# Designs tried in a protein design run: peptides against a protein of PDB entry 5ONS. Part 93

Target 1, 181 residues: chain A of PDB entry 5ONS
Amino acid sequence: MFKKFDEKENVSNCIQLKTSVIKGIKNQLIEQFPGIEPWLNQIMPKKDPVKIVRCHEHIEILTVNGELLFFRQREGPFYPTLRLLHKYPFILPHQQVDKGAIKFVLSGANIMCPGLTSPGAKLYPAAVDTIVAIMAEGKQHALCVGVMKMSAEDIEKVNKGIGIENIHYLNDGLWHMKTYK

## One batch from the design tools (peptide; made by RFdiffusion4, then SolubleMPNN)

Design b2_p19_8_s3 (from b2_p19_8, 9 letters changed)
Fold by OpenDDE base, seed 1:
Structure b2_p19_8_s3 (fold): chain B 181 residues (1-181), chain A 19 residues (1-19)
Amino acid sequence: as target 1 above (181 residues)
Amino acid sequence: ELEELREKAKKLQEELLAK
């Protein structure tokens, strides 16, 4: 989503949200990520304005105090940014790729099934379309936010093709976006 | 600020690619 993203070229505008809209978004976030509820007031303090950075390709980025928290495309599901995920790693279910897959993920490549079934990888039960944090063998921080394109079961069974779509990865255009206060 | 963010990303990337 952000492989060729350039802030100067792809950001359209930034708007401050009404209180009612913020409440709606918070409810959506809790629905998507139930485990975030106890932390949401810390992540999005009531006293702090919430903004949306509108980008090309129908991308919206939710920000508080300039921090990029979540993003979505075409008003679809919200994805946490890697920056937020690093602070709150429990927001997403995890999948782990082997060491060999790291360089490819960091280039924006989708995660192929063998990278999830090989020694060093860990594949956890997950349905198609589940938003997941991509972890790496022996590493602490998520390197990617992805979406299951196959179920975990099918990944193990078929073990060919794209298992997880790479949505947002470390050092991509979103990672390098500036603060919007 | 931008340079700090870039440096952070670089360090994390190095961590991921190391060992």
Scores: peptide ipSAE 0.181, ipTM 0.769, DockQ to the pose 0.019
Fold by OpenDDE base, seed 3:
Structure b2_p19_8_s3 (fold): chain B 181 residues (1-181), chain A 19 residues (1-19)
Amino acid sequence: as target 1 above (181 residues)
Amino acid sequence: ELEELREKAKKLQEELLAK
């Protein structure tokens, strides 16, 4: 989503949200990520304005006090940014790729099934379309936010093709995006 | 403060990873 993203060329505008809209978004986030509810007031304090940075390709980025928190495309599901995920690693279920897959993930490549079934990888139960944090063998922090294109069960059985779509990865255009206060 | 936050969240993280 952000492989060719350039802030100078791809950001359109920034708007401040109304209280009613913020309430709706918070409810959506709790629905998507039930475990986030106890932390939501810390992530999005009531006294702080919430803004949306609108980008090309119908991308919206939710920000508070300049921090980039969540993003979505075409008003679809919200994804946490890696910066938020590093603070709150429990927001998403995890999958772990092997050491050899790291360089490909960091280039924006989709995660192929063998990278999830090989020695050094760890595959956890997850349904298709689940948003997941991509971990790596020997690494502490998530390298990528992805979407399951196959269920964990099918990844193990078929073990061929795209298992997880790479949505947002370390050092992509979103990672290097400036603060919006 | 970050260290305290991570400690508080550790149990929740482990529960999520156990799914």
Scores: peptide ipSAE 0.026, ipTM 0.598, DockQ to the pose 0.018
Fold by OpenDDE base, seed 4:
Structure b2_p19_8_s3 (fold): chain B 181 residues (1-181), chain A 19 residues (1-19)
Amino acid sequence: as target 1 above (181 residues)
Amino acid sequence: ELEELREKAKKLQEELLAK
């Protein structure tokens, strides 16, 4: 999503959200990520304005006090930014790729099934279309936010092709985006 | 404050990219 993203060229505007809209978004976030509910007041304090940075290709980034928290495209599901995920790693279910896959993930490549089934990888139960945090063998922090293109079961059985789509990765355009206060 | 956060992220990035 952000492989060729350039803030200078792709950001359109920033808007402050009304209270009713914020409430709706919070409810949606809890629905998508039930584990976030106890932390949502910390992540999005009631006293702080919530803004959306609108980008090209119908991308919206939810921000509070300049911190980039979540993003979505075409008003689809919200994804947490890696920066938020590093603070709250439990927001997403995890999948772990082996050491060899790291460089490819960090280039924006999709995660192939063998990188999830090989020694050093860890594959956890997950359905198709589940948003997941991509962990790496021997590393503590997520390097990518992805979407399951196959179920964990099918990844193990088929073990060929794209297992997880790379949506947001370390050092992509979103990672380098400035804060918006 | 924001600068500190960016520095922490930078260090984290370096850790992730380390062999």
Scores: peptide ipSAE 0.171, ipTM 0.744, DockQ to the pose 0.018
Fold by OpenDDE base, seed 5:
Structure b2_p19_8_s3 (fold): chain B 181 residues (1-181), chain A 19 residues (1-19)
Amino acid sequence: as target 1 above (181 residues)
Amino acid sequence: ELEELREKAKKLQEELLAK
């Protein structure tokens, strides 16, 4: 989603949200990520304005005090940014790729099944379309936010093709954006 | 706290990119 993304070229505008809209978004986030509810007051304090950065390709980035929190495309599901995920690593279920897959993930490549089934990888139960944090063998912080294109069960059984779609990864355009006030 | 975590992430990024 952000392989060719650049703030100067791909950001259209930024709007500050009304209280009612913020409430709606918070409810959506809790629905998507039930475990975030106790932390939402920290992530999105009531006293702080919430903004949406509108980008090309129908991408929207939710921000508070310049911090990039979540993003979505075409009003689809919200994804946490890696920067938020690094602070709250439990927001998403995890999958772990082997060390050999790291260079490919960081190039924006989708994650192939063998990288999730090989020694050093850890594959946890997850259904198709589940948004997941991609961890790497021996590494502490998530490298990528992805979407399961196959269930964990099917990844193990078939072990061919794309297991997880790479949505947002370290060193992509969103990562380099850092903040937006 | 968040900034510290980001710095750690940056270091990880640099390490990963160097390999």
Scores: peptide ipSAE 0.097, ipTM 0.725, DockQ to the pose 0.021

Design b2_p19_8_s4 (from b2_p19_8, 8 letters changed)
Fold by OpenDDE base, seed 4:
Structure b2_p19_8_s4 (fold): chain B 181 residues (1-181), chain A 19 residues (1-19)
Amino acid sequence: as target 1 above (181 residues)
Amino acid sequence: ELEELEKKAEELEKELLEK
């Protein structure tokens, strides 16, 4: 989603959200990520304005005090930014790729099934279309936010093709967009 | 504050990019 993204070229505008819209978004976030509920007031304090940075390709980035928190495309589901995920690693279910997959993930490549079934990988139960944090063998922090293109069960059975779509990864265009005020 | 955030990000990048 952000492989060729540049803040200067791809950001269109920024709008401040109304209270009613913020409430709706918070409810959606809790629905998508139940584990975030106790932390949402810390992540999005009521006293702080919430903004949407509108980008090309119908991408929207949710921000508070300049911090990039979540993003979505075409009003689909929200994804957490890696920067938020690093602070709250539990908001997404995890999958772990082996060491060999790291360089490919960081190039923006989708995650192939063998990279999730190898000895250094860890595959946890997850349904298709689940948003997941991609961890790496021997590393503490997520390197990618992805979407399951197959269920964990099917990844193990088929073990061929794209298991997880790479949506946002370390050092992509969104990562380099550190803040936006 | 911004400097601290940048330092943390750099550390994370280093961790993830190291073999």
Scores: peptide ipSAE 0.105, ipTM 0.690, DockQ to the pose 0.018
Fold by OpenDDE base, seed 2:
Structure b2_p19_8_s4 (fold): chain B 181 residues (1-181), chain A 19 residues (1-19)
Amino acid sequence: as target 1 above (181 residues)
Amino acid sequence: ELEELEKKAEELEKELLEK
């Protein structure tokens, strides 16, 4: 989603959201990520304005106090930014790729099944279309936010093809967009 | 604490990109 993304080229505008819209978004976030509810007032304090940075290709980034929190495309599901996920790693279920897959993930490549079933990888139960944090063997912080294209069960059984779609990865255009005020 | 996490993330980025 952000492989060729550049803040200077791809940001269209930024709008401050009305209270009613913010409430709706918070409800959506809790529905998508139930574990975030106790932390949502810390992440999105009531006293702080919430903004949407509108980008090309129908991408929207949710921000509070310049911090990039979540993003979506075409008003689909929200994804946490890696920067938020590093602070709150429990927001998403995890999958772990082996060391050899790191360079490909960081190039924006989708994650193939063998990279999730090999020694050094860890595959956790997850259904198709689940948004997941991609961890790397021996590393503490997620390097990618992805979407399961196969269930964990099918990844292990079939063990070929694309297991997880790469949505947002370390050092992509969104990562380099550290803040926006 | 949050700043420390961010620093660790940046260090991870450098480590991953160097390999």
Scores: peptide ipSAE 0.055, ipTM 0.691, DockQ to the pose 0.021
Fold by OpenDDE base, seed 1:
Structure b2_p19_8_s4 (fold): chain B 181 residues (1-181), chain A 19 residues (1-19)
Amino acid sequence: as target 1 above (181 residues)
Amino acid sequence: ELEELEKKAEELEKELLEK
């Protein structure tokens, strides 16, 4: 989603959200990420304005005090930014790729099944379309936010093709967009 | 804590990109 993203080239505008809209978004976030509920007031304090940065290709980035928190495309599901996920790693279920897959993930490549079934990988139960944090063998922080294109079960059985779609990865255009005020 | 986490993330980025 952000492989060729540039803040100067791809941001269209920024709007400050009304209180009612913010409440709706918070409810959506809790629905998507139930574990975030106790932390949501810390992540999005009531006293702080919430903004949406509108980008090309129907991408929206939710921000508070310049921090990029979540993003979505075409009003689909919200994804946490890697920066937020690093602070709150429990927001997403995890999948772990082996060391060999790291360079490909960081190039924006989708995660192939063998990279999830190898000895250095860890594959956890997850259904198709689940948004997941991609961890790497021996690394503490998520390298990527992805979406399961196959269930964990099918990844193990088929072990061929795209297992997880790479949505947002470390050092992509969104990552380089550190803040936006 | 926040600054530490950010620092760790940046260090990880550097480490990964150097390999």
Scores: peptide ipSAE 0.118, ipTM 0.717, DockQ to the pose 0.021
Fold by OpenDDE base, seed 5:
Structure b2_p19_8_s4 (fold): chain B 181 residues (1-181), chain A 19 residues (1-19)
Amino acid sequence: as target 1 above (181 residues)
Amino acid sequence: ELEELEKKAEELEKELLEK
């Protein structure tokens, strides 16, 4: 989603949301990520305005005080940014790739099944379309936000093809935005 | 705050990219 993304070229505008819209978004976030509810007032304090950065390709980024929190495309589900995820690593269920997969993930490649089933990888139960944090063997922090293209069960069974779609990864265009006010 | 956040991010990048 952000492999070729550049703030100067791909950001269209930024709007401040109405209180009612913010409430709606918060409810959506709680629905998607139930574990975030106790933390939502810290992540999105009531006293702080919430903005949406509108980007090309129908990408929208939720921001508070310039901090990039969540994003979505074409009014689909919200994804946490890696920067938010690093603060709140429990927001997403995890999957772990082996060491060999790291360089490919960081190049924006989708995660192939063998990288999730090999020694050093850890594959946890997850349904197709689940948004997941991609961890790496021997590493502490998530390097990617992805979407299960196969269930964990099918990844182990088939063990070929794309297991997880790479949506947002370390050092992509979104990562390098850092902030937006 | 922003400076600290940026430093933390760089440390995370280093950790993730280090073999």
Scores: peptide ipSAE 0.136, ipTM 0.728, DockQ to the pose 0.018

## One batch from the design tools (peptide; made by RFdiffusion4, then SolubleMPNN)

Design b2_p20_1_s1 (from b2_p20_1, 6 letters changed)
Fold by OpenDDE base, seed 1:
Structure b2_p20_1_s1 (fold): chain B 181 residues (1-181), chain A 20 residues (1-20)
Amino acid sequence: as target 1 above (181 residues)
Amino acid sequence: PEPVEVTDEEVLEEYKEYLD
């Protein structure tokens, strides 16, 4: 989603959200990420305005105090930014790729099944379309936010093709935005 | 679970071998 993303070229505008819209978004976030509920007031304090940065290709980034928290495309599900995920690593289920997959993930490539089934990888139960944190063998912090394109069960059985779609990865265009006020 | 104190530099250092 952000492989060729550039803030100067791909950001259109920024709007401040109304209270009612914020309520709806918070409810959606809790529904998508139940583990975030105890922390939502810390992440999105009531006193702080919530903004949406509108980008090309119908991408929207949810921000509070300039911090980029979540993003979505075409009013689909919200994804956490890597920065938020690093602070709250429990808000997504995890998958772990082997060392060999790291360089490809960080180039924006989708995650192939063998990178999730080989020694050094860890594949956890997950259904198709589940948003997941991509961890790496020998590393502590997530390098990517992805979406399961196959169930964990099918990844193990088929073991070829795209297992997880790469949505947002470390050092991509979104990462380089850092903040937006 | 509790939030984690983390910096950009910490994560980038962890993956420095793979970053340009």
Scores: peptide ipSAE 0.793, ipTM 0.972, DockQ to the pose 0.948
Fold by OpenDDE base, seed 3:
Order: structure tokens, then C-alpha cells, then sequence
Structure b2_p20_1_s1 (fold): chain B 181 residues (1-181), chain A 20 residues (1-20)
């Protein structure tokens, strides 16, 4: 989603959200990520304005005090930014790729099934379309936010093709945006 | 679970061998 993203070229505008819209978004976030509920007032304090940065390709980035928190495309599901995920690693279920897959993930490549079933990888139960944190063998912090294109069961059984779609990865265009006020 | 104190530098350092 952000492989060729540039703030100067791909941001269209920024809007400050109304209170009612913010309430709706918070409810959506709790529905998608139940584990975030106790922390949502810390992440999005009531006194702080919530903004959406509108980008090309129908991408919207949710921000508070310049911090990039979540993003979505075409009003689909929200994804956490890697920076938020690093602070709150429990808000997504995890999948772990082996060391050999790291360089490809960090180039924006989708995660192939063998990278999730090989020694060094860890595959956890997850349904198709689940948004997941991509972890790596021997590493502490997530390197990617992805979407299951197959269930964990099917990844293990079929073990070929795209297992997880790469949505946002460390050092991509969104990462380099850092903040927006 | 509790939030984690983390910096960009810590994460980038962890993956430095894979980043240009």
C-alpha cells in the first residue's frame, strides 16, 4: 500500500473530525481490536483533536497530535501503523516469518507460505482476511502489518502461494512520514 | 498486557542488516 508512497506527492488534504465521527471510529477500533479498549483513551485522549490525512488511492490515515495511529483504504478495515503496533504489540494476532523471508518482506513482497511453515517460522491459528502483525525469527518487534490471504490451516496444508499480503512494512513510505500536523 | 516503551531507533537497529 505504501511501497511508492511519498508525503509530498500523495497527501491530498487533512481534516479534523467531529466528535460524533470520532466516537464511531473508536467503536470500530474496539470491535476490530478488542485488546485496545483499555488503552484507547491513552492513545486518543478526549481533549486531543483527531484528524484524518487523506491520500491518493483512497488511503486515509488517522492521527492524534501528529502521531499516525491507524490507516484504511476505501473505508475498509483499519490497520494500525507499525509505530502504534510497536507500542501495543498485543492489538494484533502475530505470525512469524523465518529469517530468510525478512529481506523480501522489507522490500514490500507478500509473504509466501513456505516462509510461514519453515523452521524458524511460527504459524498461529488465524482465519482468512485477519489483519496480523508479522514478526521475524530472532527479532522482538514487528516488521510488517499484513492480511491473511489463506487461513493458517490452509497455509500449512497447501504450503504454496501467497499466505499473507504485505500491507505496511518497516521503512516504507508510511514509516518515513513519521508525523503529520 | 501493558504497552511497550520503544523507539524508532531500537526497531531500526534490530533490522539494520536488512535496511538500506
Amino acid sequence: as target 1 above (181 residues)
Amino acid sequence: PEPVEVTDEEVLEEYKEYLD
Scores: peptide ipSAE 0.792, ipTM 0.972, DockQ to the pose 0.930
Fold by OpenDDE base, seed 2:
Structure b2_p20_1_s1 (fold): chain B 181 residues (1-181), chain A 20 residues (1-20)
Amino acid sequence: as target 1 above (181 residues)
Amino acid sequence: PEPVEVTDEEVLEEYKEYLD
């Protein structure tokens, strides 16, 4: 989603959200990420305005105090930014790729099934369309936010093709957009 | 679970061999 993203070229505008809209978004976030509920007031304090940065390709980034927290495309599900995920690694279920997959993930490539089933990888139960944190063998922090394109069960059985779609990865265009005030 | 104290530099460092 952000492989060729450039803040100066791809950001259109920024709007401050009304209270009612913020409440709706918070409820959606809790629905998507139940584990975030105890922390949502810390992440999005009531006293702080919530803004949406509107980008090309129907991308919207949710920000508070310049911090990029979540993003979505075409009013689909929200994804956490890697920075938020690093602070709150429990808000997404995890999958772990082997060492060999790291360089490809960091180039924006989708995660192929063998990279999730090989030695060094760890595949956890997850349904299709689940938003997941991509971890890496021997590494502590997530390098990617992805979406399951196959269930974990099918990834193991079929073991061929795209298992997880790469949505946001370390050092991509969104990552380089550190803050937006 | 509790939030984790982490910096960009820490994450970039552990992946430095894979980053330009």
Scores: peptide ipSAE 0.793, ipTM 0.972, DockQ to the pose 0.945
Fold by OpenDDE base, seed 4:
Structure b2_p20_1_s1 (fold): chain B 181 residues (1-181), chain A 20 residues (1-20)
Amino acid sequence: as target 1 above (181 residues)
Amino acid sequence: PEPVEVTDEEVLEEYKEYLD
């Protein structure tokens, strides 16, 4: 989603959300990520305005105090940014790729099934379309936010093709945006 | 689960071999 993203070229504008919209978004976030509920007041304090950075290709980034928290495309599901995920690694289910897959993930490539079934990888139960944190063999922090394109069960059985779609990865265009005031 | 204290530098250092 952000392989060719550039803040200067792809950001259109920024709007501040009204209270009712914020409440709706918070409820949606809790539905998507139940584990975030106890921390949502810390992540999105009531006293702080919530803004949406509108980007090209129908991308919207949810921000508080300039911090990029979540994003979505074409009014689809919200994804956490890697920076938020690093602070709250439990808000997404994890999948772990092997060492050999790292360089490809960090180039924006989708995660192929063998990278999730080989030694060094760890594949956890997850349904298709689940948003997941991509971890790496021997690493502590997530390098990518992805979406299961196959269930974990099917990844193990079929073991070929795209297992997880790469949505946001370390050092991509969104990562380089850092903050937006 | 508890939040984690983390910096950009820590994460980038962890993956430095794979980043340009």
Scores: peptide ipSAE 0.792, ipTM 0.972, DockQ to the pose 0.946

Design b2_p20_1_s2 (from b2_p20_1, 7 letters changed)
Fold by OpenDDE base, seed 5:
Structure b2_p20_1_s2 (fold): chain B 181 residues (1-181), chain A 20 residues (1-20)
Amino acid sequence: as target 1 above (181 residues)
Amino acid sequence: PQPVEVTDEEVEAEYAEYLD
């Protein structure tokens, strides 16, 4: 989603959300990420305005105090930014790729099944379309936010093809967009 | 679970061999 994203070229505008819209979004976030509920008031304090940065390709980024928190495309599900995920690593279920897959993930490539089933990888139960944090063998922090394109069960069974779609990865265009005020 | 104190530099250092 952000492989060739550039703030100067791909951001269109920024709008401040109404209170009612913010309430709706918060409810959506809690529904998507139940583990975030106790922390949502810390992440999105009531006193702070919430903004949407509108980008090309129907991408919207939710921001508070210039911090990029979540994003979505075409009014689909919200994804946490890597920065938010690093601070709140429990808001997504995890999958771990082996060491050999790291360089490919960080090039923006989708995650192939062997990188999730090989020694050094850790594959946890997850259904298709689940948004997941991609961890790496020997590393502490997530390097990617992805979406399961196969269930964990099918990844193990088939062990071929795209297991997880790479949505946002460390050092991509969104990562380089550190803040937006 | 509790939030984690983390910086961009820490994460980037962790993956330094893979980053330009």
Scores: peptide ipSAE 0.799, ipTM 0.972, DockQ to the pose 0.942
Fold by OpenDDE base, seed 3:
Structure b2_p20_1_s2 (fold): chain B 181 residues (1-181), chain A 20 residues (1-20)
Amino acid sequence: as target 1 above (181 residues)
Amino acid sequence: PQPVEVTDEEVEAEYAEYLD
């Protein structure tokens, strides 16, 4: 989603949200990520305005005090930014790729099934369309936010093709967009 | 679960061999 993203070229405008809209978004976030509920007031304090940065390709980024928290495309589900996920690693279920897959993930490539079933990888139960944190063998912090294109069960059985779609990865265009006021 | 203290530099250092 952000492989060719550039703040100067791809940001269109920014709007400040009304209180009622913010409440609706918070409810959506709790529905998607139940584990975030106890921390939502810390992430999005009541006194702080919430803004949406509108980008090309129907991408919207949710921000508070310049921090980029979540994003979505075409009013689909919200994804956490890697920066937020690093602080709150429990808000997504995890999957772990082997060491050999790291360089490909960080180039924006989708994650193939063998990278999730090989030695060094760890595959946890997850249904298709689940948003997941991609971890790496021997590393502590997530390098990617992805979406399951196959269930964990099918990844193990079929073990061919795209297992997880790469949505946002470390050092992509969104990562380089550190803040936006 | 509990939030963790982390910096951009810490994560980038962890993956330094893969980053330009």
Scores: peptide ipSAE 0.797, ipTM 0.972, DockQ to the pose 0.894
Fold by OpenDDE base, seed 4:
Structure b2_p20_1_s2 (fold): chain B 181 residues (1-181), chain A 20 residues (1-20)
Amino acid sequence: as target 1 above (181 residues)
Amino acid sequence: PQPVEVTDEEVEAEYAEYLD
């Protein structure tokens, strides 16, 4: 989603959200990520304005105090930014790729099944379409936010093709955006 | 679960061999 993304070229405008809209978004976030509920007031304090940065290709980034928290495309599901995920690593279920897959993930490539089933990888139960944190063998912090294109069960038994779609990865255009006020 | 104190530099350092 952000492989060819540049803040200067791809950001259109920024709007401040109304209270009612914010409440709706918070409820949606809790529904998508139940583990975030105890922390949502810390992440999005009531006293702080919530803004949407509108980008090309119908990408919207939810921000508070300039921090990029979540994003979505075409009013689909919200994804946490890697930066938020690093602070709250428990808000997504994890999957771990092997060491050999790291360089490909960081090039924006989708995660292939063998990279999730090989020694060094760790595959946890997850349904198709689940948003997941991609971890890496021997590393502490997530390098990618992805979407399961196959269930964990199918990844194990089929073990061929795209297991997880790469949505946002370390050092992509969104990562380099850092803040927006 | 508890939030983690982390910086961009820490994460980038962890993956330094893969980053330009």
Scores: peptide ipSAE 0.799, ipTM 0.972, DockQ to the pose 0.940
Fold by OpenDDE base, seed 2:
Structure b2_p20_1_s2 (fold): chain B 181 residues (1-181), chain A 20 residues (1-20)
Amino acid sequence: as target 1 above (181 residues)
Amino acid sequence: PQPVEVTDEEVEAEYAEYLD
C-alpha cells in the first residue's frame, strides 16, 4: 500500500473530525481490536483532536497530536501503523517469518507460505482476512502489518503461494511519514 | 499486557542489515 508512497506527493489534505465521527471510529476500533479497549483513552485522549490525513488511492490515516495511529483504504478495515503496533504489540495476532523472508518482506513482497512453515518461522491459528503483525526470526519488533490470505491451517497444508498480503512494512512510505500536524 | 517503550531507532537498528 505504501511502497511508492511519498508524503509530499501523495497527501491531499487533513481534516479534523467531529465528535460523533470519532465515537464511531473508536467503536469500530474496539470491534476490530478488542485488546485495544483498555488503552484507547491513552492512545486517543478525549481532550485531543482526531484528524484524518487524506491521501491518494483512497488512503486515510488517523492521527492524534501528529502521531499516525491507524490507516484504511476505501473505508475498509483499519490497520494499525507499525509505530503504534510497536508500542502495543498485543493489539494484533502474530505470525513469524523465517530469517530468509525478511529481505523480501522489507521490499514490499507478499509473504509466501514456505516462509511461515520453515524452521525459524512460527505460525499461529488465524482465519482468512485476519489482520496480523508480522514478526521475524530472532527479532523482537514487528517488521510488517499484513492480512491473512489463507488460513493458518491451509498455509501448513498447502504450503505454497501467498499466505499473507504485505500491507505496511518497516521503512516504507508510511514509516518515513513519522508525524503529521 | 502492558505497552512497550520503544524508539524508531531501536527497531531500525534491529533490522539494520536489511535497511539503507
Scores: peptide ipSAE 0.799, ipTM 0.972, DockQ to the pose 0.933

